# Peptides against a protein of PDB entry 2AUS: the designs that were tried, part 267

Target 1, 323 residues: chain A of PDB entry 2AUS
Amino acid sequence: ADIKREVIVKDDKAETNPKWGFPPDKRPIELHIQYGVINLDKPPGPTSHEVVAWIKRILNLEKAGHGGTLDPKVSGVLPVALERATRVVQALLPAGKEYVALMHLHGDVPEDKIRAVMKEFEGEIIQRPPLRSAVKRRLRTRKVYYIEILEIDGRDVLFRVGVEAGTYIRSLIHHIGLALGVGAHMAELRRTRSGPFKEDETLVTLHDLVDYYHFWKEDGIEEYIRKAIQPMEKAVEHLPKIWIKDSAVAAVAHGANLTVPGIVKLNAGIKKGDLVAIMTLKDELVALGKAMMSTQEMIERSKGIAVDVEKVFMPRDWYPKLW

## One batch from the design tools (peptide; made by RFdiffusion4, then SolubleMPNN)

Design b2_p30_2_s2 (from b2_p30_2, 15 letters changed)
Fold by OpenDDE base, seed 4:
Structure b2_p30_2_s2 (fold): chain B 323 residues (1-323), chain A 30 residues (1-30)
Amino acid sequence: as target 1 above (323 residues)
Amino acid sequence: SEARAFREALARRNEELRRQAKEVEELLKK
């Protein structure tokens, strides 16, 4: 998520009309909520679905969705996409996750051996989903992006781990324990990151949401609820982006595929088949889609379908139809 | 140890989050 993608400009003269659209920073509070994502500190106890149901009741919402199930017993970062933004979870579900975990070893192991074995678990691992998973229990490969050992205190190993979506840290710890020859279990776990969402000033509790909604509805103070809700564009920060001409926005908002002439600028390193965010020149999310070309092909070609539009977010009326 | 400090900090955070979640659940039952 933290890799700054290079931006390649195709049309350096492309301008945007300030009267069109609603940039993320200029949305009225009601519209901000309609296109919002909460960085929730999920409490331990409830399921991610129960917490989403509570948020819908707290904020008087019809729809919401979460950016990837967190274990009932585990606290930490759960992005909750609201109303019109609900489907932005499609960008978050496959996004990497970070956890801090405490592993307890069932025997004494030399520190050097712990470090060596845990390093071997960086990369591809084979996992089986737990019984409580809605996913069919089959063996699957997952990526461990990094393991950072924070401390080894006898049999207690504190570590940070970055993983592919749907990696089970409990299973990882079990396998590490087996590889160490003594066995291990997960003593503690917190999710510290879900794609672009992390533990920062945007992290809010359910209680914060109750209070902030009250301050808005009863006291007319929108500042707190505005701050508690991130724009949906936050939920796509980790994706490669394609920025389009104002004249292309309405067509894409109607579900038309993005063609090469509509591209103003784009991130480097887009491959055919990648999930990409189609953005306005005001950094508004228009749609998610599948890249039908590489970045290089989108630069070199004068025509053709650049992106197969899969999910539109922008209302059809934010930009005028110019075709 | 950092492991102990993390465990204790996480316990406190989780207790607070559980308390708040119960209060919210009770509020939503009214």
Scores: peptide ipSAE 0.551, ipTM 0.942, DockQ to the pose 0.760
Fold by OpenDDE base, seed 5:
Structure b2_p30_2_s2 (fold): chain B 323 residues (1-323), chain A 30 residues (1-30)
Amino acid sequence: as target 1 above (323 residues)
Amino acid sequence: SEARAFREALARRNEELRRQAKEVEELLKK
């Protein structure tokens, strides 16, 4: 997720009108909330859905959604997309997740063997969803992107793990324990990352949201609630991006597909079928869509549908109709 | 050990988050 994607410029002379749109840093507080995502420190106990319901009540919102279910018993990073940004979760749901886990081994194993076996679990693994999962209990492959052993203390193994969405760390630890020949269980787990959201200064609690909303509504202090809510553009930082001309923005905001002439710049390595973010030159999210061309095809072609627009976020009136 | 420190830090964090979550749930029931 942290690989800086190369940016290929098609039109180096393209300018943007500073009077059009609402860049993420220039949204009035109400509009910022309408296009916001909270980096929530989910408490252990409630479900991710219960926590989303509480956030809607705290902030007086009609709609919200989360960027990927966290186990009720597990704490940590849960992105919660608000109101008009609710559907940005489609970018977050498939995004990689990071956890810090404590694995307890049921027997003594030499450290070198622990390290060797855990390294073998990097890559593709076969998992069966747990009984409590709403997902059909079919065997499925998942990617483990990395395993970083932080410490081995006798039978306790502290590690960081980056995984594909819907990888079950409890099941991973069980399989590692089987491969070690002694068995293992998950002693502790915290989610430290969900796509572009991580444990940082943007991480807030439910209590913070109550207090910050109160400071805004009763005291007129918007600073805290503004800081507690990230712009929806944060939720697409991990996606390949296509930046479009001001003249193309209103058409895409009306649900028109993006055509090649509208492209100013784009990330390298877009493949046909990829989820892409369509951005303004002011880094505003216009829409999410499916790439109908590769990056190379979008560079070489003068015409055609570049992106099939699946979800518009930008209001139709932020940019003028120039068609 | 880092494993012990992590366990203890996570326990404290989880306890605080559980407390706050209950307070929020009670506040929202009024």
Scores: peptide ipSAE 0.554, ipTM 0.942, DockQ to the pose 0.753
Fold by OpenDDE base, seed 2:
Structure b2_p30_2_s2 (fold): chain B 323 residues (1-323), chain A 30 residues (1-30)
Amino acid sequence: as target 1 above (323 residues)
Amino acid sequence: SEARAFREALARRNEELRRQAKEVEELLKK
């Protein structure tokens, strides 16, 4: 998620009108909420859907969605996209997840063997979804991006794990235990990251949201609720970006595909078929779309469809129609 | 151990979050 992508400038003379749009840091509080994502510390007990329903009630919202189901029993990072930002979950659902887990071994295993075996679980693993999962119980491959052993204390193994979306840590631990020959179970689990969202100062509780909403509605203090809600642009930080001319924004906001002449700058390493975020020069999310060209093709070509626009976020009136 | 410290910290955090979640759920039932 935190990979700084190189930015290639195609048009170094392109300027943006400061009067157009609403940069993420300049949105009125109501608009900020409508285009918001909460980095929620999900409590253990409720489902992710129940928690989203509660947030909707707390904040008096019509719509919200979460960036990837967290097990009812597990706490930690759950991005909750609000109102007009609800569809940004499409960028978060496939995003990597990080957990801290405590694995308890059912027998004694030399530390060197634990380390060696756990390292073998980095990369592609085969999993079967648990019975309680809404996901069809087909065998599937998932990537373990990394396993960082934090501590080995006898039979207790504390580790950080980065995984592809929909990897089951409980199943991973079970398979590690089998590979060690002694068996293992998941003693503790917390989700520490979901894409660009992590445990940081932006992590808030349901109780915080109640209080902060109260402070805004009854006391007129918007600062707390403003800080508790991240701009939707946060939810796409992990995606490759394409920044477009002011003259192209309104067309894309109306659902037009992005053509090459509209590009001002873009990230390196975009491939055809990649999910990309189309941004204004003020770092406002206009839309998500599928890259129809590579970065190189977008630089070298003078015309053609660069991005097939799939999901528009920006209102149609933030930028003038210049067609 | 860090494992123990993590378990204890997580237990405390989870307890607090459970408490708060119940309070919020109760508040929303009124």
Scores: peptide ipSAE 0.545, ipTM 0.940, DockQ to the pose 0.754
Fold by OpenDDE base, seed 1:
Structure b2_p30_2_s2 (fold): chain B 323 residues (1-323), chain A 30 residues (1-30)
Amino acid sequence: as target 1 above (323 residues)
Amino acid sequence: SEARAFREALARRNEELRRQAKEVEELLKK
């Protein structure tokens, strides 16, 4: 579940000028695309990189990137960040993933034993990356956040699983099968979530993108392509946020670090070293950065660097220089 | 069973997505 983070207000009198910036819902279609993320239903067959290349051709884009590789043989949720939003994949790559999987057991096992053993796989697991992975084939820990058994039908086990990024479900199923003593394999797999992106009304196909782009370019109908592309701010919903004064926005957009006096409100539970989203009071993404203070330190201190700004998204001219 | 229903639904979805992907690939080759 998306844990709603508490919002702590530091400056309750801070106002924002409605003439400055471009809030997500007020972006012209071209600007919306430039700062967009597609919730793609990735087809089985092509690689995630091939699909991104196709999207770039369909939408006539210079740049795009995906929020985390999905196996060529597997379908489901693949966030694709567009153009100026391409770098937002930094927020999505480490984000949790959810799958629905069908495991087939190679022998008969009592249901109670299946449930008990699968429950033991919630938490830390040890995995070795497959040969085809760009990651060095060393043993690594990964977290299984939850396993929800949906059905047990003899030797077929349908389950939902939430995992840390780069957990291999095929390997998880293999280890479950070993722990059950009979062996198992992955019969089916679909990715149902990647960070804030899930199977919902925003999920679109490659064919939808072709049609919707055509309707816009040839028929002048923007509605479909607008709905098919989410604002880049969607891609940071799972991150802790810091909202800043209008007077601080231009400096951060120029690559200056965020200092404590610029903070209007912030989420609770920020730790030093966390990836955070710096937002305007209109919920526009200014930048991603590394927290240099905890939430508590950002409340108690009057000065200092709150966030080391790593990636700026907002153009430098959306807000005036007020320094 | 839900397991069977899921398998069948996923098979149908995957086949449709494969078909669409081929059509898109062919369109982009023209």
Scores: peptide ipSAE 0.554, ipTM 0.943, DockQ to the pose 0.750

Design b2_p30_2_s3 (from b2_p30_2, 13 letters changed)
Fold by OpenDDE base, seed 2:
Formats: structure tokens, sequence, C-alpha cells
Structure b2_p30_2_s3 (fold): chain B 323 residues (1-323), chain A 30 residues (1-30)
């Protein structure tokens, strides 16, 4: 669920200078690309790394990274963070994922039994990562948030599944097949969501990127490539946010920790240890960091380190040094 | 069934994406 987080205002008089920074909607096209994330419809066939390499070639980029590996045969939502935004993928890696999967059963099973057994796989499951995974092959618990059966056609079961990051749908289907007593395999898999990125109007293909880049470079039409690339701020929409004073922005952009006096407003429900996005009053991403206080502590305290700044995104010169 | 249509749509989408990816690959390998 897009958890609409309550916003608590700490300083209702705080204003932002319209001359400072580059709001996500007001970036020149080159700067928009430098701080961009593509909601790519990854084709089946290529690896996620090959697709990222292709995007770098298509868009003439030095750096890019993806928001969580899809297997070669898996299609769908692959967030690809560009250039200066490349490190924003760290916010997407732990984000929930949704898939549409086709499970093929190796025997006949009554529909009622299929529905009953699949419902039992909602919640916590124990998985062992496959040998080919970059993840250490240790038993681990993962959450299945929901299973929605879309169709049962004899031995073919089409379902939507929401899962914790790093849940293996292939392994889930294997275990469902075992629980049904007939066995099963994953016939098809598509990722329909990766955190804030979903199947919507922002989803683009590799072919779209080729065409849109051509329209920009050869025809001078930037509109298509601008729409095809999301601002990096989209990649942190699912995180709790802390909005800071203009006077605090440059310090944080230089890697200073966020102190309590710099906070203007913040989301409710921040806990110590949470990954948070530090934002300007213009909704620009300054940095990612670890909350050192709860929301309540950040409200009640007059001083102290609120956020340990881990990753700076904003350039040091977008806001003036006011210290 | 509506659901058979969704499977066919998924398969057809994946087919199109694979064909487009092959074209993009061929373009980039030139």
Amino acid sequence: as target 1 above (323 residues)
Amino acid sequence: SEARRRREELRERNRRLEEEAAKVKALLEK
C-alpha cells in the first residue's frame, strides 16, 4: 500500500528561497537525466546487468544501477537509476515487490484445495536462496504480503503476489506444488511493482528509450525523454521523509549529519534505525540516512543528531553555505 | 475467461518485449 504517512510540522514559519536548488519538475533536461530513474519494462532474455549496460549506451551515460535484479527470463518493472542518482537504488533494494506469476501444476488438484493451500502461504515463509544467487545460501524468513489468485485453468494458476524483497517466487511456487502434493513449476513471471515503481504511464521499453533519445538529440524534442525518466525523488517516495531548512541543506549536502534544529517537518512513525530521506522544502532529495531518533524525539528535543547521513545526492552548490 | 485473456496478454507482452530487445541488441552491436 502507498502508506500515506502523516506529516508533522515542527516549524510552520519556515520558507524556502525559490532561487535555490532544482525542484524535480524544474530541472533542465540534462540535469533531469543526471538525477533520473527509468521505470524500465525489462524484456525477458537479457540479464538485468546487460539491460543496464544497454541503457548506458542508448543514453550515453557513464553510470547506472538497477533497483533489484530480475532473472533473465523475468520481465517487467526494473527501476534503473542514472548517473548521479545511481546510488538511490539502495532505497529500492529493500522495497517490497509485486509479481504476476503463472504456476503450472504437475497434476490435477481441485480448485478449492488450490485456493486453500495458496492462502496458507500468505505470511511468513522459510526460503533457501538458490545456488546462483549473489545472496549467501542461508535459510531465511520472508514475508508474503498477499496472494491474489487471478485464474485457475486446470493445471495453470495465474496469481498476483506481493512479497518482501529477496523472496524467490520460483521457490514459493515449488513449495506450493509440494503442499498440493502434485508438484509445480514457474511457467512465467513478471514483476509488476518494485517499491514506488509500478506498471503505469511511466513504464517504458528499451525501444522507447532509443526513439526518445533520438527525438531529443536529432530533432531537438526533449518532451519524450523527459517523460521517460522519473526524478530520483520518485525512488524514495516509499521512505519516511524529513524536510529541512534551507540553511541546513548545504551542510547535509557536504555530508554533515542532520541535527534537530534543521528539521521543518517530518513523517510520523519514524523509528530509530529507519532509513529516511532528507528532503528540501521543494521536495528535492538531499540525502539518505539512518534515523538516530524517533519522530517523537525529533519533535521534543531541541538539539542532537536526528539523522546519520549515509548517502548524499544533492550537489554542494545548489544551496548556499549558511554556516 | 477474463483470466485466459490476462495470460494471453502477458505472453504477448513478453513476446513483443523480447522481439524489441532483440532489435535493440542488434542496433547496439553494430
Scores: peptide ipSAE 0.256, ipTM 0.814, DockQ to the pose 0.941
Fold by OpenDDE base, seed 4:
Structure b2_p30_2_s3 (fold): chain B 323 residues (1-323), chain A 30 residues (1-30)
Amino acid sequence: as target 1 above (323 residues)
Amino acid sequence: SEARRRREELRERNRRLEEEAAKVKALLEK
């Protein structure tokens, strides 16, 4: 998620009309909520679906969705996309995750051996999804990006782990325990990151949401609820972006594919088949789509379909039809 | 150790979140 993507400018003269659209920082509070994502500190106990249901009740919403299931006993970062932003969670599902885990060993192991064996689990690992996964229990490879041992206290090992989406930390701990020869289980787990969402000032509790909604509805104070809800654009920060001309926005908002002439600037390193965010020059999310060209092809070509538009988020009326 | 503190902070945070969630649940069930 923290990869600074280079921005390549194709049209340095492209301007945007300030009267069109609603930039993330300029949305009225009701519209901000309609296009919002909460960085929720999910409590242990409830399911991710129960917590989403509670958020809908707290905030009087019709629709919401979460950016990747946390088990009932797992706390921490759960992005919850609201209303019209609900489907932006599809951008978060493939995003990397970070956890802090407490592993309990079933026997005594020298610290040097613990450190050595856990280091071997950095990189590609083979996992089988747990029974609770709606995904068919097929063996699959996943990346462990890093393991940082925070503490070793006898049989208790506290560690931070960065993983590819859909890596099961419980399974990782089980395999580490087997490799150590004593066995292990996951005692505690917290998710500390889900793509662009992390433990920071944007992390809010369910109690915070109750209070902040009350302050808005009863006291007329929108500041707290506004800060508690991130714009949907936050949920795509980790994706490669393509910025388009004002004249292309309404067409894409109607579900038309993005053609090369509509591109103003784009991130480097887009490959054919990548999920990309189509943005306005005001950093508004228009749509998600599949890149049909590489960055290089989008630079070199004068025509053709650059992005197959899969999911539109922007309303059709925010920008005028200029075709 | 700093690490023991981090473990205790994690447990305490989880405890607080669980207690708050129980309060929120009780509020929403009324």
Scores: peptide ipSAE 0.283, ipTM 0.830, DockQ to the pose 0.969
Fold by OpenDDE base, seed 5:
Structure b2_p30_2_s3 (fold): chain B 323 residues (1-323), chain A 30 residues (1-30)
Amino acid sequence: as target 1 above (323 residues)
Amino acid sequence: SEARRRREELRERNRRLEEEAAKVKALLEK
């Protein structure tokens, strides 16, 4: 999410018609909900699936999905994509995660040794998925991006950790405990980040959603429910983007692959096989797809398939057919 | 002291969230 990607402009004269589409900040409240993602503060106790079911009941929704499972006892950032945005979770599942964890040591260890050993767990680690995981129990590598020790209080170590998707913090703490020679267990865990979603002013509770929905339905006050729901475009902020001509939008919205002539601007560093977001010039999400070219190939080539379109989000009628 | 405050804030937040979730569950089960 924090990687500033350079934007390369291919067509600096490309304009967009203000009458076409619905920019994320200009959606009527009903349409905003249909293309929304909630940054939920998941409570401890319920499963991520139970919480999604409750949100559907609170907001009177047919469909919703979450951006990556939290264990029942784990609280914090759970992105919940709504209605037509439900499948945007495919962009969030592979995204990096941050946690605050409390590790309890089973013996006394000098603070200097704790700090030294925990720093050795930054980088590539070998993990086996826990028995409760739907993931096949094969040894796999995972990246620990950073470990920040917040506090050491005797045998209690509070730390922040940034990890690759599907890293098990419980297993990490177990291995740290083994490396310290005394053993350890995870006492508390909270997720503080899931890709572009973090602990900020957009974080809302289930109780907030109940109240905000009532304020809208009973009192006609849209402000609270509007602020509680982020546009689906938030869920792709961490992806490399390709911005397309107005004339290409309707074709992509009908499921056509993106060809090189449709590209106005794009992020640097796209590789063949990357998941990319196809955007309008108004920063509306049209589709997710697989890059069939690098950024460099998309600049140098005059023709060819740039993106294999996997999932369309934009309705077919927001932009006119110009073919 | 600052990190102890963050730990206490985390515990208090989790407690509040659990109580609120119980109220929401009870509301939805009616």
Scores: peptide ipSAE 0.267, ipTM 0.822, DockQ to the pose 0.967
Fold by OpenDDE base, seed 3:
Structure b2_p30_2_s3 (fold): chain B 323 residues (1-323), chain A 30 residues (1-30)
Amino acid sequence: as target 1 above (323 residues)
Amino acid sequence: SEARRRREELRERNRRLEEEAAKVKALLEK
């Protein structure tokens, strides 16, 4: 999420019609909910699936999905995509995660040794998925982006850790414990970040959602429920973006691949095979797709398929057919 | 220590979330 991406402009004269589409800030409340993502503070106890089921009941929704499973005992940031936005979770699954973990050591270790050994776990680690994971138990590499030791209190080590998606913190702690020679286990875990979603003013509880829905339905107060739900575009902030002409929007919304002539501006550093967000000039998410060209190829070429469109989000009628 | 405060804040947050979740569950089961 923190990668500043340069924006390369291909067409500086491209304008957008203000009457077309629904920018994230201008959606009626019902439409905002249909294209929404909740930054949920998942309680410990329930599964991520149970919590999603509860949100669907609270908000009277037909469909919702979460941006990456938290174990029952794990609290914190669980993005829950709603209704038409449900499949935007695909953008969040590969996103980096941050956790605060409490590791309990099974023996006494000098603080300096704890610090030294934990620092060695920054970078690439070899992990085996736990038995309970739906993932094949093959050894795999994962990146630990950073380990920040917050506190050492005897055998209790509180730390912040940034990791590649699908890094198992429980396994990391086990390996740290082995490297320390005393063994260790994960006592507590909270997710503090999932891609663009973090612990901030947008983080809401299940109780907040109950109250805010009540205020809307019974008191006619939309403000609270509107603030509790982020636009689906939030869920793609960490992706490289391609902004397209108004004339290309309806075609992409109908499932057509994005061709090079439709591109107005794009992020630098797109590689072939990258997941990209196709945006309008009003920063509306049209679709997710696979880049078929690099940024450089998209600049230099006059024609060809730039993005293989995998998932459309925008309704077909928000922009006129201009073909 | 600032770190102890963060641990206590984490525990207290989790406690509140569990209590609130129990209330929500009870509301939805009615």
Scores: peptide ipSAE 0.272, ipTM 0.824, DockQ to the pose 0.951

